Peptides against a protein of PDB entry 3H8D. Designs and how they scored, part 19

Target 1, 122 residues: chain A of PDB entry 3H8D
Amino acid sequence: DMKRQQRFFRIPFIRPADQYKDPQNKKKGWWYAHFDGPWIARQMELHPDKPPILLVAGKDDMEMCELNLEETGLTRKRGAEILPRQFEEIWERCGGIQYLQSAIESRQARPTYATAMLQNLL

## One batch from the design tools (peptide; aimed at target 1 R10 I11 I14 C65)

Design b2_p14_2_s2 (made by RFdiffusion4, then SolubleMPNN; from b2_p14_2, 5 letters changed)
Fold by OpenDDE base, seed 2:
Structure b2_p14_2_s2 (fold): chain B 122 residues (1-122), chain C 122 residues (1-122), chain A 14 residues (1-14)
Amino acid sequence: as target 1 above (122 residues)
Amino acid sequence: as target 1 above (122 residues)
Amino acid sequence: SLSLEEILANETEE
C-alpha cells in the first residue's frame, strides 16, 4: 500500500559560526533527507566537529525539516538529489538502523517507508 | 508557505466488542481526522463509553492513521468529509488546544497546519 | 485508538 516515491537529498552546509570565516575555516557539513512521498521520514546531519545527528519522523519532528518536499525546493536544486543507497550507506554507518529501531520500540517513530522497511528487515 | 489543503473527516464506528450485538446495543463512536495535505495532523475519537481520544502528529503517530489521505479513501467516501469547524468545535470541546499545546511545549508535536495555527493564536 | 481499516470495515451506517 505504500506506493509513495522515496526521494533522497544531500546538501552541504556551513555552520552558522563559520559563515563569516575565511573559506578555509568554513567547515562543511552535510544535510541529508529522506522523503517518503511529500513528507520527511529521516534526516541526517554530518557535522565536521561533532557526532552525526540522526533524526526520524515522529520522534524528532521539531528538529527536522518541517517543509514538505515541494516546499523545500530540493527537487529543483541541481545536485541535491541522491540515490537511495547514497543515503542509506551513511545512515547505516551512523547507526541509523538502531536509532530508528529504538524510535519504533519506544513508539516515537511515525510510520514511514523507513519504518516499514526496517520492520521487514528485522 | 503552508499552502496544503486542510481536509477534515468524520466517520462513525461501532466498537469491536459491539459488532455482533443487537443494533440497539451497538454504541456508536466517531472517528475524526484532520489532514494537512496528504498527512494526518490530528486525530480524534469520540467514544460512547470512555473519554475522547486526542492524537497529534509527532506525538501519537503510532496510534494515528498511518495512511496518507489518498490511501485512506476518505475523499471518496460520501459523507466522510466535514467542514473545518465541524472538526474544530469538537476538538476544542475535548481539550484539543491544550493537548496540542502540551505536545508543542514538550517538543513532541510535528509541525503542521494545526501547530502553526495554534502558535498564531497564542 | 482504532485502526481506520477496522472502522471502515465495520461501518454499516452511512
Scores: peptide ipSAE 0.107, ipTM 0.349, DockQ to the pose 0.443
OpenDDE base, seeds 1, 3, 4, 5: peptide ipSAE 0.102, 0.056, 0.087, 0.097; ipTM 0.612, 0.503, 0.500, 0.610; seed 3 fails the geometry check

Design b2_p14_2_s3 (made by RFdiffusion4, then SolubleMPNN; from b2_p14_2, 4 letters changed)
Fold by OpenDDE base, seed 5:
Structure b2_p14_2_s3 (fold): chain B 122 residues (1-122), chain C 122 residues (1-122), chain A 14 residues (1-14)
Amino acid sequence: as target 1 above (122 residues)
Amino acid sequence: as target 1 above (122 residues)
Amino acid sequence: ALSLEEILANETAE
C-alpha cells in the first residue's frame, strides 16, 4: 500500500563486551530500521568487529524487531529518525539489494515497500 | 517512475523588508521543496506575514524553482534536507492535498510522485 | 541480531 509512510531510524549501540570499558575503548555499532507503515521491512546492524547484519521482513522475522513502529518509541526519540537515503546508502554498501533480491527469489521475503522498489528497479 | 528518489528540503529566508533590520526584527520564512528525482514536484513557502504559498509541478512551473536538484546545491547544503514527513506535515496543514487534487482534476498538474500518492490515497 | 530493547537500554550518547 503506497499510502504507508516509509520511515527510517538509526540508533547507536555499544557491544556487550565493551559496556564496562572506558569510553575510549567502547566501539560503537549502529542499528538501522526501515518501517513500512507500522511494520518493519528491513533491519541492518553495523558492528565494529564483525560483518554487517542484514535482515528483511518475512525471511528474518525472528531476528528482527517485533514491535510495531509506535511501540518502539523511535518516532519520539530525538535524532533517531534518518533520511531514507541515509539508510539506503548503507544498505547498498552492505549488499542489501542482493540480500533482498535473494530473499524474494527464494520466496522468503514478505512483500514490503522495499521489495516493491527492488522489483521496480530490476 | 518509482525508481526516483523523493527528497525534501527546507531553507529559511528573510523577507526583503527585514533584510536590513536587527536580527530580532527579522521574521523568518521557510521555503520547502519536494524533488521527485531530479525534478521539483512541489514547492511551499511559509511566510511570516501572508498566507502560505503552495505550488505544484505542471500548474505552477513558472513560479517554482527552475533548477534541477543537482543545480540547486540543496543536497550539499547542510541542514537543508528534511524528512518526508517534515514536508508532508506542513503541506497537509496548508491544504496541500486539496490544492494538488484540484490541480489534477483541472488537468494542470504534471504527473509526479506526489500526484501518484494522492491518487492512491483517494 | 540485537533486540531493540537491548540496544535502547544500552544506548550510547551521541
Scores: peptide ipSAE 0.165, ipTM 0.634, DockQ to the pose 0.722
OpenDDE base, seeds 1, 2, 3, 4: peptide ipSAE 0.165, 0.163, 0.146, 0.160; ipTM 0.637, 0.612, 0.519, 0.545

Design b2_p14_2_s4 (made by RFdiffusion4, then SolubleMPNN; from b2_p14_2, 4 letters changed)
Fold by OpenDDE base, seed 5:
Structure b2_p14_2_s4 (fold): chain B 122 residues (1-122), chain C 122 residues (1-122), chain A 14 residues (1-14)
Amino acid sequence: as target 1 above (122 residues)
Amino acid sequence: as target 1 above (122 residues)
Amino acid sequence: ALSLEEILANETEA
């Protein structure tokens, strides 16, 4: 049901190697998630020292958050929720459209709001 | 097409009577809009000195913003766009569900994302 | 990929 609520989240992280460094030496990354209703549809990670990680439901289930939206507590975390475009802008910059498209074409992607929107776009 | 992007906006306004008052004496109102794709679906106004105004597409077209989303410039106004829940929370508090439901039942409401979601809820 | 739980446990807000 594409009438499901689409919700997007972003939280910062510090890489494990920097955890005990001085604040000035802690490089921040960003973890992003798109939830299509209760279930994650896309995940993305911006790392300070490696290429972005893109993940899509169906293909990358084992590498993505396994919790449903309510279990994550993200909806209750102040400042975590972001606007759709705040996610999509980064997703596009990271080549997310191509990544998702390839997952669809290879029949690895689980149908989500994201897959439906992509198919509408192309 | 319920695959249309849903976007929500909030902008403050000062009532005309307060325009020339000192800042401390200017009571702020809030103008809210829900756009279902390019077209407005719902509008709401929180006033400092009168009951909230609720407006729904089809029924209240003549009282609502007549501009399409792009024409409004809202997407380019920093801080104007809000999360869906930021709109819905106030909408619910103001009796928006009942207002929209009545508009649907009277066949005054134009079908929108909002009407579809309401019908899904009930 | 990082686990959400790990991120939430170790995040630093600035």
Scores: peptide ipSAE 0.169, ipTM 0.618, DockQ to the pose 0.717
OpenDDE base, seeds 1, 2, 3, 4: peptide ipSAE 0.161, 0.160, 0.168, 0.156; ipTM 0.619, 0.609, 0.622, 0.536; seed 4 fails the geometry check

Design b2_p14_3 (made by RFdiffusion4)
Pose (drawn by RFdiffusion4):
Structure b2_p14_3 (pose): chain A 119 residues (1-119), chain B 122 residues (1-122), chain P 14 residues (1-14)
Amino acid sequence: KRQQRFFRIPFIRPADQYKDPQNKKKGWWYAHFDGPWIARQMELHPDKPPILLVAGKDDMEMCELNLEETGLTRKRGAEILPRQFEEIWERCGGIQYLQSAIESRQARPTYATAMLQNL
Amino acid sequence: as target 1 above (122 residues)
Amino acid sequence: ALSLAEVLANATDD
């Protein structure tokens, strides 16, 4: 029913902007958009646990801008293939995280919940 | 979900003559494919030593890869799949819009998602 | 969770 689009933004800690390149610890921010709305958000950090977020339970913590208002479709190198998102998501325990939110009635139905519920 | 049937692939390549040269002397080219479902709709090649090759379905059937998407194994090759814009950027710089527009005007281009996209643009 | 603005301000190469 809707187009699935995935984005990735590598980032460094604000405290690392003026250190030498070898001292800049990298992280990655990810988003899965189910149409205009974000279904899953993922953050890999060099200094704390991975942050996994799903539509519904985590609306307050997730990016609140829809796809057009982010400008992500306009940023070069930002969009990634579905597998590039899914591989990282699975390695972070994302399947169990989304499943747990589904069973406890905390998950908003999206293309992501439909995929886990089907298989 | 015509868009979901669209799949794009890129294979970097070198000539055999450059196989054992230093990495800086390996003149790379790129082969590209746009699959409209099981069949290749557009094929593109950037070469280090000759003009770019642009091919469209219908007009260029003899020159294009004859295998369908599953027969190629491209969906199973690591790093081969690219986003639509990665194909389109190169296709445009090669004159691919003019090449596809001409094939449509000469009615040689077989209707595909690519011809449908160019027509919605015009 | 980081804000998108914060992530973009601190964007770097992969």

Design b2_p14_3_s1 (made by RFdiffusion4, then SolubleMPNN; from b2_p14_3, 5 letters changed; failed a check: a repeat of another design)
Amino acid sequence: ALSLEEILANETEA

Design b2_p14_3_s2 (made by RFdiffusion4, then SolubleMPNN; from b2_p14_3, 4 letters changed)
Fold by OpenDDE base, seed 5:
Structure b2_p14_3_s2 (fold): chain B 122 residues (1-122), chain C 122 residues (1-122), chain A 14 residues (1-14)
Amino acid sequence: as target 1 above (122 residues)
Amino acid sequence: as target 1 above (122 residues)
Amino acid sequence: ALSLEEILANETDA
């Protein structure tokens, strides 16, 4: 069969605490997702006032998007899809390699394209 | 080793005949490239006044970009990189599947990610 | 982590 398509998405968000503030006082965060075929493999959140949140399939399923790719509507949202490197650059900067590696070593990570690529790199 | 990265690019061009015309009389064409790792796998040109040009590695090497990806500078050109589907949609619309299939059947196509994906589909 | 639904509901235009 056709290999699973790797797709990456980014959407901005405003912190819950800033939702009702004036536009100039709303700090933007960024939500990132990597889908390995229909299911999320990695998720990442850049917050304006706290450390990045990194999530990997298997380990963080309860905290990650539970919708399949089609259910998210992200493929139909203009401007949401990003290039692989646009995700990976931020992922790497946020320590995603070490995070995923630890999840693999602890046997918490579900096998995904992300785990396979990391295993090829190490 | 790490699997080869598939990267896609698009840049506009003006027809030679329109180069010295006023801006309103310059019809834009579009040049597309698919790089399978460092080397081009597919190239496509959308012209405003003639049929699309489709090119595949192995068959059309003499007509395709001979520079490796890094030499092209495309990765450093803002706005040049596009999503895989942005290439594939146009490729499919222009008859790229049939073109590549014929190149494979005639043993003219060099094995690339593109040929592998087509073989998985058919 | 924020849910996708929550993020989409509160998404800002870029």
Scores: peptide ipSAE 0.159, ipTM 0.607, DockQ to the pose 0.729
OpenDDE base, seeds 1, 2, 3, 4: peptide ipSAE 0.156, 0.156, 0.156, 0.146; ipTM 0.613, 0.609, 0.616, 0.534; seed 2 fails the geometry check

Design b2_p14_3_s3 (made by RFdiffusion4, then SolubleMPNN; from b2_p14_3, 4 letters changed)
Fold by OpenDDE base, seed 5:
Structure b2_p14_3_s3 (fold): chain B 122 residues (1-122), chain C 122 residues (1-122), chain A 14 residues (1-14)
Amino acid sequence: as target 1 above (122 residues)
Amino acid sequence: as target 1 above (122 residues)
Amino acid sequence: ALSLEEILANETDE
């Protein structure tokens, strides 16, 4: 149901290779998630040294957050929740529209709020 | 359509009586709005010296923002946009659920995302 | 892709 709550989250990360470096040598990335109700619909990762990673439900389930929203604790993590546009703006820059579209066309994408919105956009 | 984007905004205001006072004597209120797509669905005002004002589309149109979202410039105003919960938490505290319910029951409320959500809640 | 658990763990260590 499109009445499901859409919630977006962002948390920084330090890449594994930098975990034990001095703070000045730690390059920060960003992990993003869009939850369509209890389940993740889109995930995105900005890395400091490689192309963005885009993931969509159905296609990339095995690479995405497997926890439901409540289990993640993200709703209780201070500063983690972001506005939809804060996600979408980065998603768009990273080629998320094309990525999701391709997943839909290849019948890999699971229907979500994101797929519905894309269908409205096109 | 429930596929419409739900956006929430908050801006401070100084009450008319305080406009020409020294800053330390200006009591700040807060203006809140929920836009269901281009049009306002709910409006709420927190005042420093009187009860909150609650307004819902259909019932209170004449007292609510008459501009569509784009016309308001709120989407371009830095720091104005807030998370849904930042609106809802205050709305609930102010008795917004009961207010909206009464407006629905009296057939005064215009159908919006807010009315649909209330129907899901009850 | 990084797991959420890994990301959250790293934040805790900082």
Scores: peptide ipSAE 0.148, ipTM 0.612, DockQ to the pose 0.427
OpenDDE base, seeds 1, 2, 3, 4: peptide ipSAE 0.148, 0.145, 0.127, 0.126; ipTM 0.631, 0.607, 0.519, 0.508

Design b2_p14_3_s4 (made by RFdiffusion4, then SolubleMPNN; from b2_p14_3, 5 letters changed; failed a check: a repeat of another design)
Amino acid sequence: ALSLEEILANETEE

Design b2_p14_4 (made by RFdiffusion4)
Pose (drawn by RFdiffusion4):
Structure b2_p14_4 (pose): chain A 119 residues (1-119), chain B 122 residues (1-122), chain P 14 residues (1-14)
Amino acid sequence: KRQQRFFRIPFIRPADQYKDPQNKKKGWWYAHFDGPWIARQMELHPDKPPILLVAGKDDMEMCELNLEETGLTRKRGAEILPRQFEEIWERCGGIQYLQSAIESRQARPTYATAMLQNL
Amino acid sequence: as target 1 above (122 residues)
Amino acid sequence: SHRLTFFLENATSD
């Protein structure tokens, strides 16, 4: 019913902007958009646990801008294939995280919940 | 979901003559494919030593890869699949819009998602 | 939230 689009933004800590390149610890931010709205958000950090977020339970913590208002479709190198998102998501325990939110009635139905519930 | 049937692939390549040369002397080319479901709709090749090759379904059937998407194994090759924009950027810089527009005007281009997309643009 | 803005301001190469 809707186009699935995935984005990735590598980032460094604000405290690392003026250190030498070898001292800049990298992280990655990810987003899965189910149409205009974000279904899953993922953050890999070099200094704390991975942040996994799903639509519904985590609306307050997730990016609140829809796809058009982010400008992500306009940023070069930002969009990624579905597998590039899913591989990282699975290695972070994302399948169990989304399943747990589904069973406790905290998950808003999206293409992502439909995929886990099917298989 | 016609868009979901669209799949794009890129294979970097070198000539056999450059196989054992230093990495800086390996003149790379790129082969590309746009699959409209099981069949190749557009094929594109950037070569280090000759003009780019642009091919469209219908007009260029003899020159294009004859295998369908499953027969190629491309969906199983690591790093081969690219986003539509990665294909379109190169296709445009090669004159692919003019090449596809001409094939449509000469009615040689078989209707595909690619011809449908160029027509919605015009 | 403004988390995306945070990550765009601190964007770097892969």

Design b2_p14_4_s1 (made by RFdiffusion4, then SolubleMPNN; from b2_p14_4, 9 letters changed)
Fold by OpenDDE base, seed 5:
Structure b2_p14_4_s1 (fold): chain B 122 residues (1-122), chain C 122 residues (1-122), chain A 14 residues (1-14)
Amino acid sequence: as target 1 above (122 residues)
Amino acid sequence: as target 1 above (122 residues)
Amino acid sequence: SNILQEVLANETEA
């Protein structure tokens, strides 16, 4: 429950189409994740040339990280872990509140810390 | 309640006795704070030449930050905010669990997120 | 699209 540790991570990515370009021509995206205990609760992808992608557990499982937090190695990756607000600020800007709310209302969202927090806000 | 945002901060300090010394002779300490919403829940001070100081809300109010989080300016101070684990790891090493537990048992601790979490662990 | 898989794969190759 709320006993679970909430951890947030961010890593840059290069688009597949840019992988073989010169560094100067590689546009950097950002991958964000919220882990509620061992399992991902929310994921967000910032792209250099398309709208942000928002993903929530239950609704978007197939598009989200399938690995346990420990399996990701993110906790051991220097610089990957970020503050909750560093995730939430972007999440909010991307319309994450509405997205998660819609997922809850449509009964697509799996209960997570994120869903609980949203329900506390509304 | 658990709706409150948990935020952690760390800033260096120089001992009063070292304030007028050359930089090479200034030993740096560290001031840590856990804010449970707007109010400080725990404070910790790492000193270069004496045991760590642990402080918990309710018990040690007079020795702790008296300012509201917003009033501290910590949220606006670049590099001050840290991850929860960056606080907790040091807290644990300093005997913070036992300190807080003792404060709870003696009914000196004010209920905070920290007290709630401890009660969930024990 | 699982970006993490791609990123992790790229890092393991490096």
Scores: peptide ipSAE 0.055, ipTM 0.581, DockQ to the pose 0.226
OpenDDE base, seeds 1, 2, 3, 4: peptide ipSAE 0.053, 0.048, 0.018, 0.048; ipTM 0.601, 0.585, 0.550, 0.537; seeds 2, 3 fail the geometry check

Design b2_p14_4_s2 (made by RFdiffusion4, then SolubleMPNN; from b2_p14_4, 9 letters changed)
Fold by OpenDDE base, seed 3:
Structure b2_p14_4_s2 (fold): chain B 122 residues (1-122), chain C 122 residues (1-122), chain A 14 residues (1-14)
Amino acid sequence: as target 1 above (122 residues)
Amino acid sequence: as target 1 above (122 residues)
Amino acid sequence: SDVLNEVLANETEE
């Protein structure tokens, strides 16, 4: 359903290995989520010391946020919500289009707003 | 420090793909954590449709809970805390001893209560 | 991932 609200979120995280270090030694990673209505459609993670991770619904369900949007409390976390382009810019830069396309072609991706948009683009 | 309190937790999760299904179609996974004082020492995940995941501090920091114990709120979540043996029984069954030993031998494991106990056992 | 656990923590804190 294309009428579902598309909402995007980003939160920082500190690696466990850095949690007890001085602030200057705490390298932040970034967790991103795209929710297509109540359900997550895409997730990605920027890590300070390893390649970015891309996840898409259907293919990567067991690696993605298992809570629906309301359960996460992200809508109530000040500063967590981001603009669509803030998500998409990173998604594209990290090869997200190719990743999602590959998941579609292998019939692993669950249909979401993201798959629909990609299929409209191609 | 061997005087740190060892605490163990387990929470269920439902895969995103099952969240909107009828209750009988929602296969539960299980998330487990061992905290050595404030910091996570071991984590494991039982999934309904893929192999169990084992994680150890130092080696797998970027895949493990990034919050300290108090930050997680798990101590305040009714039913989340489990007995040590409830964790260890699953850990052993899933090859956790070998996994941790391998991480020690490759110098990837951060010293924790778990590494100390394993090194005392061997 | 580790950040997923933060989301779980948020649920727990509610």
Scores: peptide ipSAE 0.062, ipTM 0.579, DockQ to the pose 0.126
OpenDDE base, seeds 1, 2, 4, 5: peptide ipSAE 0.048, 0.048, 0.026, 0.053; ipTM 0.589, 0.583, 0.544, 0.575; seeds 1, 2 fail the geometry check

Design b2_p14_4_s3 (made by RFdiffusion4, then SolubleMPNN; from b2_p14_4, 9 letters changed)
Fold by OpenDDE base, seed 1:
Structure b2_p14_4_s3 (fold): chain B 122 residues (1-122), chain C 122 residues (1-122), chain A 14 residues (1-14)
Amino acid sequence: as target 1 above (122 residues)
Amino acid sequence: as target 1 above (122 residues)
Amino acid sequence: SDILNEVLANETEA
């Protein structure tokens, strides 16, 4: 949808348990976000020691980034923005398509670019 | 459309007239491409000394990249791939929306992701 | 997002 920009971001995080460790002992996670215009549509978290977390708008609002895109400052953070495929490849590997599909079927997913694209695919 | 990847690329070029000049005297142009799956949908050329060139599939096939995406090697060229908005911002500034719209109306544009997105916007 | 907030806070402190 040309009416809203689809923008994707990735930032690393260090788990709280590793914050005070030496750099070599800090295991890095990755935080991913898909913004459909100003509002988040999908979020994904890759952890070094547990399964990935998949989140979709509507269903998981309380667990997702609560800031709109401008509020995050991500657009101003060098190296944070990623290509769509860089998000989608990980999303698919983590079972994101099935997760979003289930959220749509259960009427939990808020309509977003992501839900629309999935419906076009199926 | 999740069925085909939309991938965008940008590479610099030096105009033939500047090829044998010292680096400081080489005026750089930019070559942009939008691939809808394996096939090019849009191409754009920014020149240092003439108006931009806008090209759309179907209408301008003979003036556009004749290689499919894999044949170009662009996916393997570090730094060539760009974000969708990096293409679209320039496309819009160059009058690309009007250009593609006219190509659609004249029945010259081949159906692509770009034509579909424009029809959604209008 | 706790993760984003943590990362952004850390960047501000750096």
Scores: peptide ipSAE 0.050, ipTM 0.611, DockQ to the pose 0.273
OpenDDE base, seeds 2, 3, 4, 5: peptide ipSAE 0.047, 0.043, 0.041, 0.053; ipTM 0.590, 0.452, 0.548, 0.616; seeds 3, 5 fail the geometry check

Design b2_p14_4_s4 (made by RFdiffusion4, then SolubleMPNN; from b2_p14_4, 8 letters changed)
Fold by OpenDDE base, seed 1:
Order: sequence, then structure tokens, then C-alpha cells
Structure b2_p14_4_s4 (fold): chain B 122 residues (1-122), chain C 122 residues (1-122), chain A 14 residues (1-14)
Amino acid sequence: as target 1 above (122 residues)
Amino acid sequence: as target 1 above (122 residues)
Amino acid sequence: SNILQEKLENETEE
């Protein structure tokens, strides 16, 4: 049973209201994804002017990236891939541990590497 | 003052939970967009198992497509462009008129071709 | 909504 590769990605986004503004007035958001093998396990979005969005597989499928990793092209996008800790650091700061744990407890979370790691930690 | 071209697009999406299922078990959603010139004016999402999502510029900027029309590549995607009525028919069925009107009344909607047309109609 | 879905797809096509 081969361990699936855990890969993490981050890309910036500009909200529509800022697209036509001068660069200095464009507030960037950040889109983060954790892929457990080919399938997304967690997604996270940082916004310049609202709370972070945390999403976990199973619970939030309808709101998460619908593409598998290969389809996203993220592995081919220069600078998109980040280190695990670069994802986890933000995840933790945003309350991701509690969010995922709640999803597990409510039986909403699909089992992933992320859920397994949390269960090992707690 | 040149009238901006109104262009409408529709593309299917598959929810993550169905990506690995047999084709017959993949329930499609539909993503719709109305562009008023280069900028999105309305967005609408049909889901197989939850209520439609209606979004209007100004109010829902943070949830709508962040790309301008050219950046989306939708004009280059075969079969993506649809007739105005194909958008409006679904929009009306989903309660889009009321949704947009409410956004106007609450001063949340950014003025667009869509808001102007509604104001002309009502 | 999945605001970045189209962005990802578009970037894949580029």
C-alpha cells in the first residue's frame, strides 16, 4: 500500500473589484491546496478583507477544487508548489486543526492523509 | 459612449466527490457567467444537489470570477458561449431578478448592463 | 462558490 505523495500549492488571486486598479491598490488573496495523492484533501483561502476560508474533503466538496492534481496544472506552474510547512503554518494559524477535527467528529470529513495525521496527533 | 458587448458563457463542472466515479454517476453542475464588456456582471451556478448560487457584481465580488473576459479564455473555448436568453432563462427561473433587485435596493450591486436592464423593466 | 476553478482550468490550457 504505497504512501500517497502529499503536495501543497499556493497561488495568488486578485478580487474582481481590484482588477482594474493600480497595482498598489490590488489587494491579493491567496489560494492554498493540499493534495493527498491525486485528490485534494484540504483547501484554504486567505482574503485581504475577510476571514480565511477553510475547506476539507468530504465536508466541503462542493466548494473545493473539483479537478484532480494533474488536471489543475499546478505541478507545472512555476512557483505554485510550496513546502508542507508553508501550508500547515497558515492552516494552524487559521484554526485548521479545530476545523478538521470538528469535521471528523461530525462524520463529515472524508478520510485523507490530513485526517489521519490529526488522529495521530490528538 | 460605445455600448459594451454582452456575452454569456456556460461550462460544466463535476464536483470532487464524483470525479472518480463512473461517468453515469457523475452529476454535473453548471457554471454561468454574464460579461458586460470585459467585466463580469453576473455569475450563476447550478448544482445537482443544492440550490443555485446567484452572484452579482459589487455584492458578490469576492465569490465571483476574478478574471476579465479575455483572461478567462472562455471566448476561445468551443461551446462555452451561449445566447443571452440561455442565461436569462435560467437566471429568471432561479429568482435572479429578485436577487439582483435586492442587491440594487441595498446599494450592494455595482452598476452593470444587468442592473440597467432591470431598472428599465421595473 | 469555487471562484478559482476557472482560473485553474484556464492556466492549464495556457
Scores: peptide ipSAE 0.029, ipTM 0.555, DockQ to the pose 0.084
OpenDDE base, seeds 2, 3, 4, 5: peptide ipSAE 0.028, 0.022, 0.028, 0.027; ipTM 0.519, 0.356, 0.567, 0.549

Design b2_p14_5 (made by RFdiffusion4)
Pose (drawn by RFdiffusion4):
Structure b2_p14_5 (pose): chain A 119 residues (1-119), chain B 122 residues (1-122), chain P 14 residues (1-14)
Amino acid sequence: KRQQRFFRIPFIRPADQYKDPQNKKKGWWYAHFDGPWIARQMELHPDKPPILLVAGKDDMEMCELNLEETGLTRKRGAEILPRQFEEIWERCGGIQYLQSAIESRQARPTYATAMLQNL
Amino acid sequence: as target 1 above (122 residues)
Amino acid sequence: KTTLQTFLENATTD
């Protein structure tokens, strides 16, 4: 029913902007848009646990901007293939995280919940 | 979900003559494919030593890869798949819009998602 | 909660 689009933004800690390149610890931010709305958000950090977020339970913590108002479709190198998102998501325990939110009635139905519930 | 049937692939390549040269002397080219479901709709090649090759379905059937998407194994090759924009950026810089527009005008281009997209643009 | 803008300001290469 809707187009699935995935984005990735590599980032460094704000405290690392003016250190030498070898001292800049990298992280990655990810988003899965189910149409205009984010379904899943993922953050890999060099200094704390991975942050996994799903629509519904985590609306407050997730990016609140829809796809158009982010400008992500306009940023070069930001969009990634579905597998590039799914591989990282699975290695972070994302399947169990989304499943747990589904069973406890905390998950908003999206293309992502439909995929886990089907298989 | 015509858009979901669209798949794009890129294979960087070098000539055999450059196989054992230093990495800085390996003149790379790129082969590209746009699949509209099981069939290639557009094929594109950037070469280090000759003009770019642009091919469209219908007009260029003899010159294009004859295998369908499953027969190629491209969906199973790591790093081969690219986003639509990565194909479109190169296709445009090669004159691909003019090439596809002419094939449509000469009615040589077989209707595909690519011809449908160019027509919605015009 | 880190905003999207914060990630964009601190964007780097892979």

